Peptides against a protein of PDB entry 2YKT. Designs and how they scored, part 86

Target 1, 231 residues: chain A of PDB entry 2YKT
Amino acid sequence: SRSEEMHRLTENVYKTIMEQFNPSLRNFIAMGKNYEKALAGVTYAAKGYFDALVKMGELASESQGSKELGDVLFQMAEVHRQIQNQLEEMLKSFHNELLTQLEQKVELDSRYLSAALKKYQTEQRSKGDALDKCQAELKKLRKKSQGSKNPQKYSDKELQYIDAISNKQGELENYVSDGYKTALTEERRRFCFLVEKQCAVAKNSAAYHSKGKELLAQKLPLWQQACADPS

## One batch from the design tools (peptide; made by RFdiffusion4, then SolubleMPNN)

Design b2_p10_3_s2 (from b2_p10_3, 7 letters changed)
Fold by OpenDDE base, seed 4:
Formats: C-alpha cells, structure tokens, sequence
Structure b2_p10_3_s2 (fold): chain B 231 residues (1-231), chain A 10 residues (1-10)
C-alpha cells in the first residue's frame, strides 16, 4: 500500500543517517583531527626553520660586509611570524567551530535518532494495528451477515466500521507522510550544518592565504634587490 | 530525547 511504502521510506531515511551518515561523520572528524595535528606539526617545524634563519641574520649583522643582509633575513623571519599568527587563528577556528561542534553533535545524535525512530515506529504500529483490527472486525461482521436470516440487523454496525476504517486509513497516511517529511528535514539539516561549517573554515583559510600572499608580495621585491645593492 | 533548539541548525 501507499502508506506501507511511505513507512519503509521513512525508516530508511533514519537508518541511512544512523548507519551511513553518522559513521562517515565520525570518520570525517577523525580525519580532521589528523589534519589539524599535521598542520600544528608544520607550524612547529617552520618555527625551527625560521629561528635558524634568524641566527643566520645575526651572523650577517655581525659581519663587516653583509650587515644590510642581516636586516633582510630578520624581515623574512618577521613576515613568517605574521603568517604563522594567521595560520594559528585558522587552526583555532577549525578546531573550535568545526571539529568540536561536530563531535558533540554526533555523540548526542545516535541516542536522539534511535529514540525518534522508535517513537515513530511505535506510533505507526499502533495506528496500523488499530486499522487492522477494524478491518478484521468488519470482515467478521460481513460473514455473520451473509449467514444470517436477518442481514439488516448488521447494516448500521457495518457502516460504522467502514467509516472507522476510512478515518483510520487517512490518519495513518497523514502520520506516515508527516513522518517522512520530518525524517528528510533531519537529514537535510545535518548536511546543511556541515556545509555551513565548511564555509566558515573556507573563509578562515582564505584569510590566511590572502594575508600571506599580501605580506610576501609587499616584501619580496625588496629582498630580491638586496644582493644587487652595494654595501 | 529532547535536543537543544539549535541542534544541527546552521
């Protein structure tokens, strides 16, 4: 029946979220944590590299013929510091605004969806059982009427069951239809949340890349000329 | 189970 098919579709949406989306989201969070750790590692390694560059700048500053190149090397290290500050802000946002929030939500979601599905199933079954009971009683009544010498005795009761069946069928169809819309809304909200959080990450990433490009573009011509200038 | 009003809302 239409209601049975819609019921199956509704259950499948909840099952897809619980068995496919949520496990995939947990994996996504795990991959995000790995990515964050790697970027933190890059930041630490970069600090060591540019600290060593500062040491080279100190040596240049102490030299008799390369003092001005010391300032260039210090500027390179300072630009790196500013770029790293932007990266740290991006990573902070990535952790706090994406990973932490998704982790909290997915942990709560398993229990929530299980309860929501169970509630829907219980109510759907209750309505279905009530409909089946009325249909069975009508069938029994019709059998009695066909075997009776006075079928007219059962006519009013037959009409009552027909009306009850019609009402219960309509109620079941509406309930299942609303259940399906609710399930689809739950699924869509989860994808929308993920998209919106990824947009926030993208904006922060763009800010990091833009700042780095701006700083380097401003200074690079000066640094490139440093060795051509007489001391 | 009751969830916060902003649960999964962008």
Amino acid sequence: as target 1 above (231 residues)
Amino acid sequence: MELPADYWLP
Scores: peptide ipSAE 0.211, ipTM 0.819, DockQ to the pose 0.573
Fold by OpenDDE base, seed 1:
Structure b2_p10_3_s2 (fold): chain B 231 residues (1-231), chain A 10 residues (1-10)
Amino acid sequence: as target 1 above (231 residues)
Amino acid sequence: MELPADYWLP
């Protein structure tokens, strides 16, 4: 029946969220944590590299013929420090605004979805059972009427059951239809939440790249000329 | 505990 098919579709939406979306989201969070750790590792390694560059700048500053190059090397290290600070801010936002929030939600979602599905199933079954009961009673009544010497005695009750079946069928169809819309809304909300959090990550990433580009564009021409102008 | 309807709303 139409209602049975719609019921199966509704259950399949909840099943897809619980068995496909949520496990995939947990994996996404795990991959995000790995990515965060790797970027933190890059930041740490970069610090060591540019600390060593500062040491080279100190040596240039102590030289008689390369003092101005010492300042250039210090500027290079300072620009890097500013870029790394921006990266750290991005990583903090990535952790707090994306990973932590997704982790908290996905942890509780199994219980929420199970309860929602159970509530739907219970009410759907209740309406279905009530319909089946009315159909069974009508069938019994018709059998009695066919065996009776006075079939007209049962005519009013037959009409009442027919009307009740029609009403209960309509109620069941409407309930299942609404249930399907609700399930699809639950699925869409989860994807929308993910998209919105990823938009925040994208904005932070854009800020990081823009800051780096700005700082390097300002200083790079000066650094490139430093060796062309002997003092 | 039933989560609120806005559980997955941003």
Scores: peptide ipSAE 0.155, ipTM 0.785, DockQ to the pose 0.817
Fold by OpenDDE base, seed 5:
Parts: sequence; structure tokens; C-alpha cells
Structure b2_p10_3_s2 (fold): chain B 231 residues (1-231), chain A 10 residues (1-10)
Amino acid sequence: as target 1 above (231 residues)
Amino acid sequence: MELPADYWLP
């Protein structure tokens, strides 16, 4: 029946969230943590590189003929420091606003979804059982009427059962339909949450890249001409 | 466990 098919679809939505979405989200979080760790590693390695660049700048500053190039090298290292600070802020946001929040939600979601599904199933079954009972009673009544010398005696009661069955069928269909819409909303909500959190990450990433581009654009022309005008 | 209705709202 239509209601039975819609019921199966509803259960399948919950099943898909619990068995596909949530495990995949856990993996996504794990991959995010790995990515964060790798970026932290890059930051550490970069510090060593630019500290070494500062040392080269110190040597230039001590020279008689290349003193001004020392300042250039120091500026290069300082710009890098500022860029790295922006990266660190982005990583903090990535951890606190995305990974931690997703982890907290996904950890509790299994119990939440199980309870929601169970509630739906219980009520669906209750309505279904009530319908089945009414149908069975109508069938019994019809059998009695067929064997009776006065079938008209049962006509009013038969009509009452028919009406009751119609009403219960409608209620069941409506309940299952609403249940399906609710399940789809739950699924969509989870994807929307992920999208919105990822948008926040994208904004932070864009800010990081923009700041880096800006800082380098300001200084690069000066650095490029440093060797053209020996002092 | 029961969660708030807006638990997964962005």
C-alpha cells in the first residue's frame, strides 16, 4: 500500500543517516584533525626556515657593502611571521568552530536518531494495529450478517465500521506522510549544518590568503629593487 | 537521549 511504502521510505531515511552519514562524518572529522596536524607541522618547519633567513639578514647587516639588504631580509621574515600568525588563527577557528562542534554533535546523534525512529515506529504501529483491528471486526460482522435471518439488523454497525476504517486509514497515511517529511528534514538539516560550518572555514581561509597577498604585494616591489640601487 | 529541536540547525 501507499502507506506501507512511505513507511519503508521513512525508515530508510533514518537508516541512511545512522549507517552512512554519521560514520562518514566521523571520518571527515578524523581527516580534518589530520589536516590540522599537518598544517601545524608546516608552521613549525617554516619557522626554522625563516629563522635561518634572519641569520642571513644579520650577516648582511654586519657587512660594509650589503647593509641595506639586511633590512630587506628582516622584512621578508617579518612578513612571513605575520602570515603565519594568521594561519594559526585560522587553525584555531578550524578546530574550535568546525571539528569540535561536529564531534560533539555526531557523538550524541546515534542515540537521538534511535529515539526518534523508535517513537515514529511505535506510533505508526499503534495506528496500524488499530486499523487492522477495525478491519477484522468489520469482517466478523459481515460474516454474522450473512448467516442471519435479519441482515438489516447489522447495517448501521457496518456503516460505523466502514467510517472508522476510512478515518483510521486517513490518519495513518497522514502520520506516515508527516513522518517522512520530518525524516527528510532531519537529513537535510545535517547536511546544511555541515555546509554552513564549511562556509565558515572557507571564509577564514580566504581571509588568511587575502592577508598574505596584501602583505606581500606591499613589500615585494621594494624587495625587488633592493639590488638595483647599491648604496 | 532527547536533544533540542535546533540541535542540528546551523
Scores: peptide ipSAE 0.114, ipTM 0.775, DockQ to the pose 0.761
Fold by OpenDDE base, seed 3:
Structure b2_p10_3_s2 (fold): chain B 231 residues (1-231), chain A 10 residues (1-10)
Amino acid sequence: as target 1 above (231 residues)
Amino acid sequence: MELPADYWLP
């Protein structure tokens, strides 16, 4: 029946969230943590490199003919420091606003979805059983009427059962339909949450890239000219 | 419709 098919679809939505979406989200979080760790590693390695650059700047500053190049090298290191600070701020946001929140929600979601599905199944079955009972009673009544010397005495009861069956069928169909809509809404809100949190990450990432571009655009022409100018 | 980010769980 249409209601039975819709019931199967409803259950499949919940199963898909629990068996496909949530495990995939857990993997996404794990990959995010790995990415964060790698970026932290880049930060550490970069510090060593630019500390060494500062040392080269110190040597230039100590020379008689290259003093001004010392300042250039120091500026290069300073710009790096500022860019790196921006990256660290982005990483903090990435961790706190995306990874932590996703982890908290996915952990709670298993219990929530299980309870929601069970509640739906229980009520669906209850309504189905009540419908089946009424149908069975109508069938029994019709058999009695066929064997009776006065079938007309059962006519009012037959009409009552027919009305009850019609009402219960409608209620079941509506319940299953609403259940399906609810399940789809549950799925959609999870994707929406992911999208919105990822948008926040994207904004922070854009800020990092913009800051780097601005700082380098400001200084790079000066650095490029430094070797052409006399000391 | 766009839903708020915290709309994941009731």
Scores: peptide ipSAE 0.115, ipTM 0.751, DockQ to the pose 0.194; fails the geometry check

Design b2_p10_3_s3 (from b2_p10_3, 4 letters changed)
Fold by OpenDDE base, seed 5:
Structure b2_p10_3_s3 (fold): chain B 231 residues (1-231), chain A 10 residues (1-10)
Amino acid sequence: as target 1 above (231 residues)
Amino acid sequence: SELPSDFWDP
């Protein structure tokens, strides 16, 4: 029946979230933590490189003929420090606003979905059983009417059962239909949450890249001219 | 306890 098919579809949505989405999201969080760790590693390695560049700048500043190049090297290291600070802020946001929030939700979601599915199944079964009972009673009544000398005695009761069956069938169909819409909404909400959190990450990443581009664009022409200027 | 309906709201 249409109601049975829609019931199966509803259960399949919940199963897909529990068995496919949530495990995949847990993996996504794990990969995010790995990515964060790698970027933290880049930050540490970059510090060593630019500290070494500062040392080269110190040597230039101590020279008789290359003092101005020392200032250039220091500026290069300082711009990198500012860019790195922006990266660290982005990583903090990535951890606190994306990974932590997703981890908290996915950890609780199994219990939430199990309860939601169970509630739906219980009510669906209750309505189905009530319908089946009315159908069975109508069938019994019809058998009694066929064996009776006065079948007209049962006509009013037959009409009452037909009406009750029609009403219960409609109620079951509506309930299952609403259940399916609810399940699809639950699935969509999870994807929307992920998309919105990824948008926040993208904005933070864009800010980091823009700041870096701005700082480098401002200083690079000066640095490029430094060797052409006579000391 | 039943989680609120806005459990996955951003």
Scores: peptide ipSAE 0.274, ipTM 0.842, DockQ to the pose 0.864
Fold by OpenDDE base, seed 4:
Structure b2_p10_3_s3 (fold): chain B 231 residues (1-231), chain A 10 residues (1-10)
Amino acid sequence: as target 1 above (231 residues)
Amino acid sequence: SELPSDFWDP
């Protein structure tokens, strides 16, 4: 029946979220944590490199013939420090605004979806059983009427059951249809949440890249000229 | 407790 088909579709949406979306989202979070760890590793390695660059700048500053190049090397390290601060802010946002929030949602979602599906199934079954019972009673009444010497005695009851069946069928169809729309909305909300949180991360990433580009573009011409100026 | 309808709202 149309209601049975729509019921199967509704259950399949919930099953897809529970069995496909949520496990995939957990994997996405795990991959995000790995990415965060790798970026933290890059940050640590970069600190060591630029600390070593500062040491080279100190040696230049102590020299008689290369003192001005010491200032250039210090400026290079300082620009890196500023870029690193922007990266740290981006990583903090990535952790707090994306990973932590997704982890909290996916952890609670199994219980939420199980309860939502169970509620839907219970009510759908209740309405279905009530319809089946009414249909069975009509069938019994018709059998009694066919065997009776006075079939007219059952005519009013037969009409009442027919009306009840029609009403219950319509109610079941509407309930299942609304259930399907609700399930699709739940699925869409999860994807929208992911997209919106990823957009926030993308904005923070863009800010990091823009700041780095601006700082380097401002200083790079000065650094390139440092060796051309005869001291 | 039934989680609120805004469970996945940003």
Scores: peptide ipSAE 0.275, ipTM 0.840, DockQ to the pose 0.783
Fold by OpenDDE base, seed 2:
Structure b2_p10_3_s3 (fold): chain B 231 residues (1-231), chain A 10 residues (1-10)
Amino acid sequence: as target 1 above (231 residues)
Amino acid sequence: SELPSDFWDP
């Protein structure tokens, strides 16, 4: 029946969220944490490299013929420090705005969805059972009427059951339809949340990239000419 | 108890 099919669709939406979306989201979070760790590793390695660059700058500054190149090397290290600060901010946002929030929600979602599905199933079954009961009673009444010498005695009651069945059928269909819409809304909300949090991360990532671009665009021409300008 | 309907709202 239409109601049975829609009921199946409704349950399938909840099952898809619970069995496909949520596990995939947990994996996404895990991959995000791995990505964060790798970027932190880059940060650490970069620090060592540019600290060593500073040392080279110190040596240049102590030389008689390369003193000005010391300043260039220091500037290179400083620009890196500023870029790194932006990266750290991006990583902080990545952790706090995306990973932590997703993790908190996905861990609670199993209980939420189970309760929502159970509530829907309970009410759907209740309405279905009530409909079945009315149908059974009508069938029983019709059998009784068919064997009676006065079938008209049961006519009013038959009409009452027919009306009740019609009303209960309509109620069941409406409930299942609303349930399906609700389930789809739940699914969409989860994707929307992911998209919105990813947008926040993207904005912070853009800030990191922009800062790097700006700083390097400003200084790189100066650094490129440094060797051509003797002291 | 059921969580609020806005559980996944930003």
Scores: peptide ipSAE 0.269, ipTM 0.843, DockQ to the pose 0.863
Fold by OpenDDE base, seed 1:
Structure b2_p10_3_s3 (fold): chain B 231 residues (1-231), chain A 10 residues (1-10)
Amino acid sequence: as target 1 above (231 residues)
Amino acid sequence: SELPSDFWDP
């Protein structure tokens, strides 16, 4: 029946969220944590490199003929420090605004979805059973009427059961239809949450790249001229 | 306890 088909579709939506979306989201979170660790590793390695650059700047500053180049090397290291600070802020946001929130929700979602599905199934079954009972009673009544010497005695009751079946069928169809819409809304809400949190990550990433570009564009011409200037 | 309907609201 139409209601049975729509019921199966509804259950399949919940099943897809629980068996496909949530496991995939858990994997996404795990991959995000790995990415965060790698970027933190880059930060640490970069610190060592630019600390070594500062040491080269110190040596230049101690020289008789290259003092001004010492300042250039210090500026290069300082710009890097500022860029790195921006990266750390981005990573903090990535962790707190995306990964932590997704992790908290996905851990609770199995229970939430199971309860929602169970509630739907219980009510759907209740309405279905009530319909089946009315249909069974009508069938029994018709059998009695066919075997009776006075079939007209059962005509009013037959009409009452027909009306009850029609009403219960309509109620079941409406309930299943609403259930399907609810399930699709639950699915969409999860994707929307992911998209919105990923937009925040994108904004933070854009800020990081913009800051780096700005700082380097400001200083790079000065650094490029440093070796051309007479001592 | 039943989780609220806004469980996945941003």
Scores: peptide ipSAE 0.265, ipTM 0.837, DockQ to the pose 0.881

Design b2_p10_3_s4 (from b2_p10_3, 4 letters changed)
Fold by OpenDDE base, seed 5:
Structure b2_p10_3_s4 (fold): chain B 231 residues (1-231), chain A 10 residues (1-10)
Amino acid sequence: as target 1 above (231 residues)
Amino acid sequence: SELPSDFWDL
């Protein structure tokens, strides 16, 4: 029936969230933690490289003919330090605003979805059983009426069962329909949460890249001219 | 305790 098909669809939405979405989200969080760790590794490696660049700047500053190039090398290292500080802030936000929040949600979600599905199934079954009982009683009444010398005695009671069946069928269909809409809303809410949190990450990443571009664009012309004017 | 239904809200 339409009700039975919609019931199957509703259960399948909950099962898809529990069996596909949540495990995939756990994997996404794990991959995010790995990515964060790798970027932290980049920051550490960059520090070593630019500390070595500072040492080259010190040597230039100690020279008689290259002192001004020492200042250029120090500026290059300082700009990079500022860029790396912005990366560290972005990583902290990535951890606290995305990964930790997703981890907390996905950990609770299995219990929530199991309870929601069970509640839906219990009420759906209750309404279905009440309908089946009413249909069975109508069938028994019709059998009694066919064997009776006075069928008219059962006419009013037959009409009452027909009306009760119609009402219970409508209630079941509405309940299952609302259940399906609720399940789809639950699925959409999870994807929307992921999308919005990724938008926040994207904004932070854009800010990091913009700041880096700005700092380098400001200084690069000066650095490019440093060797053109021999002092 | 029943988890609140809005725990995925933004």
Scores: peptide ipSAE 0.341, ipTM 0.866, DockQ to the pose 0.843
Fold by OpenDDE base, seed 2:
Structure b2_p10_3_s4 (fold): chain B 231 residues (1-231), chain A 10 residues (1-10)
Amino acid sequence: as target 1 above (231 residues)
Amino acid sequence: SELPSDFWDL
């Protein structure tokens, strides 16, 4: 029936969230944590490299013929420090605004969805059983009427059951339809949350990249000429 | 207690 089909669709939405979306989201979070760790590893390694560059700058500053190149090397290290600060901010956002929040939501979601599905199933079954009961009673009444010497005795009650069946059928269809819309809304809400949190991370990532571009664009021409202009 | 339905809202 239409109601049975819609019921199956509704249950399938909840099952898809619980069995596909949520496990995939947990994996996404895990991959995000790995990515964060890798970026932290890059930042650590970069620090060592640029600390060593500072040491080269110190040596240049101590020389008679390359003193000005010491300043260039220090500027290179300083620009890196500023870029690194932006990266750290991006990583904090990535952790706090995406990973942590998603982890909190997905942990709660198993319980929420199980309860929501159970509530829907219970009420759907209750309405279905009530409909089936009315249909069964009408069938019994019709059998009694067919065997009766006075069928008119049952006419009013037959009409009452017909009306009750119609009303219960409509109620069941509406309930299942609303249940389906609700389930789709639940699914959409989860994807929207993910998208919006990714947008926040993307904004912070853009700020990191912009800062790096700006700083390097400003200084690189100066650094490129430094060897041509001995002092 | 039932979890609030809006916990995925922004």
Scores: peptide ipSAE 0.340, ipTM 0.868, DockQ to the pose 0.836
Fold by OpenDDE base, seed 3:
Structure b2_p10_3_s4 (fold): chain B 231 residues (1-231), chain A 10 residues (1-10)
Amino acid sequence: as target 1 above (231 residues)
Amino acid sequence: SELPSDFWDL
């Protein structure tokens, strides 16, 4: 029936969230943690490289003929420090605003969805059983009427059962339809949350890239000229 | 305790 098909669709939405979305989201969180760790590793490795660059700047500053190049090398290291600080701030936001929140929600979601599905199934079955009972009673009444010497005695009661069946059928169809809309809304809400939180990450990432570009664009022409100028 | 339904709200 239409109601039975819509019921199957509703259950399939909940199953898809529990069996496909939630495991995939857990994997997404794990991959995010790996990415965060790798970027933190980049920051650490970069510190060693630019500390070594500072040492080269110190040697230039101690020289008779390359003193001004010491200042250039120090500026290069300082700009790098500022870029890395911006990256660290982006990573903090990435962790706190995306990963932590998703981890908390996905842990709760299995229990929530299981309860929601069970509630829906219980009420759907209750309405279905009540309809089946009413249909069975109408069938019994019709059999009694056919065997009776006075069939008209049962006419009013037959009309009452027909009306009750119609009302219960409509109620079941509406309930299942609303259940399906609710399930789709639950699915959409999860994707919307992911999209919006990923937008926040993207904004923070853009700020990091812009800051790096601005700092380098300001200083790079000066650094490029340093070896052309007589000492 | 019924979990709140709005924990995925923005």
Scores: peptide ipSAE 0.340, ipTM 0.865, DockQ to the pose 0.816
Fold by OpenDDE base, seed 1:
Structure b2_p10_3_s4 (fold): chain B 231 residues (1-231), chain A 10 residues (1-10)
Amino acid sequence: as target 1 above (231 residues)
Amino acid sequence: SELPSDFWDL
């Protein structure tokens, strides 16, 4: 029936969230944590590299003929320190605004969805069973009427069952239709949450790239001239 | 306890 098909579609939405979306989201979070760890590793390695660059700047500052190049090397290290600080801020936001929040939601979601699906199934079955009962009683009544010497005795009761079946069928169809809309809304809410949190990550990433570009664009012309102008 | 339905709200 139409209601049975819509019921199967509703259950399939919940199953898709529980069996496909949530496991995939857990994997996404795990991959995000790995990516965060790798970027933190880049920040740590960069510190060692630019600390070594500062040491080269110290040696230039102590030299007789390359003192001004010491200042250039210090400026290079400082600009890169500022870029790395911006990366650390981006990573902090990535952790706190995306990964932690998604982890909290996905951990609770299996329990929530199981309860929601069970509630829907219980009520759907209750309405279905009530319909089936009325249909069975009508069938019994019709059999009694066909075997009776006075079929007209059962006519009013037959009409009452027909009306009750029609009403219960309509109620079941409406309930299953609303259940399907609810399930699709639950699915959409999860994707919307992911999209919005990824938008925050994208904004933070854009800020990191913009800051790096700005700082380097300001200083790079000065650094490029340093060797052309002997003291 | 029943989890609130709005825990995925932004």
Scores: peptide ipSAE 0.336, ipTM 0.866, DockQ to the pose 0.835

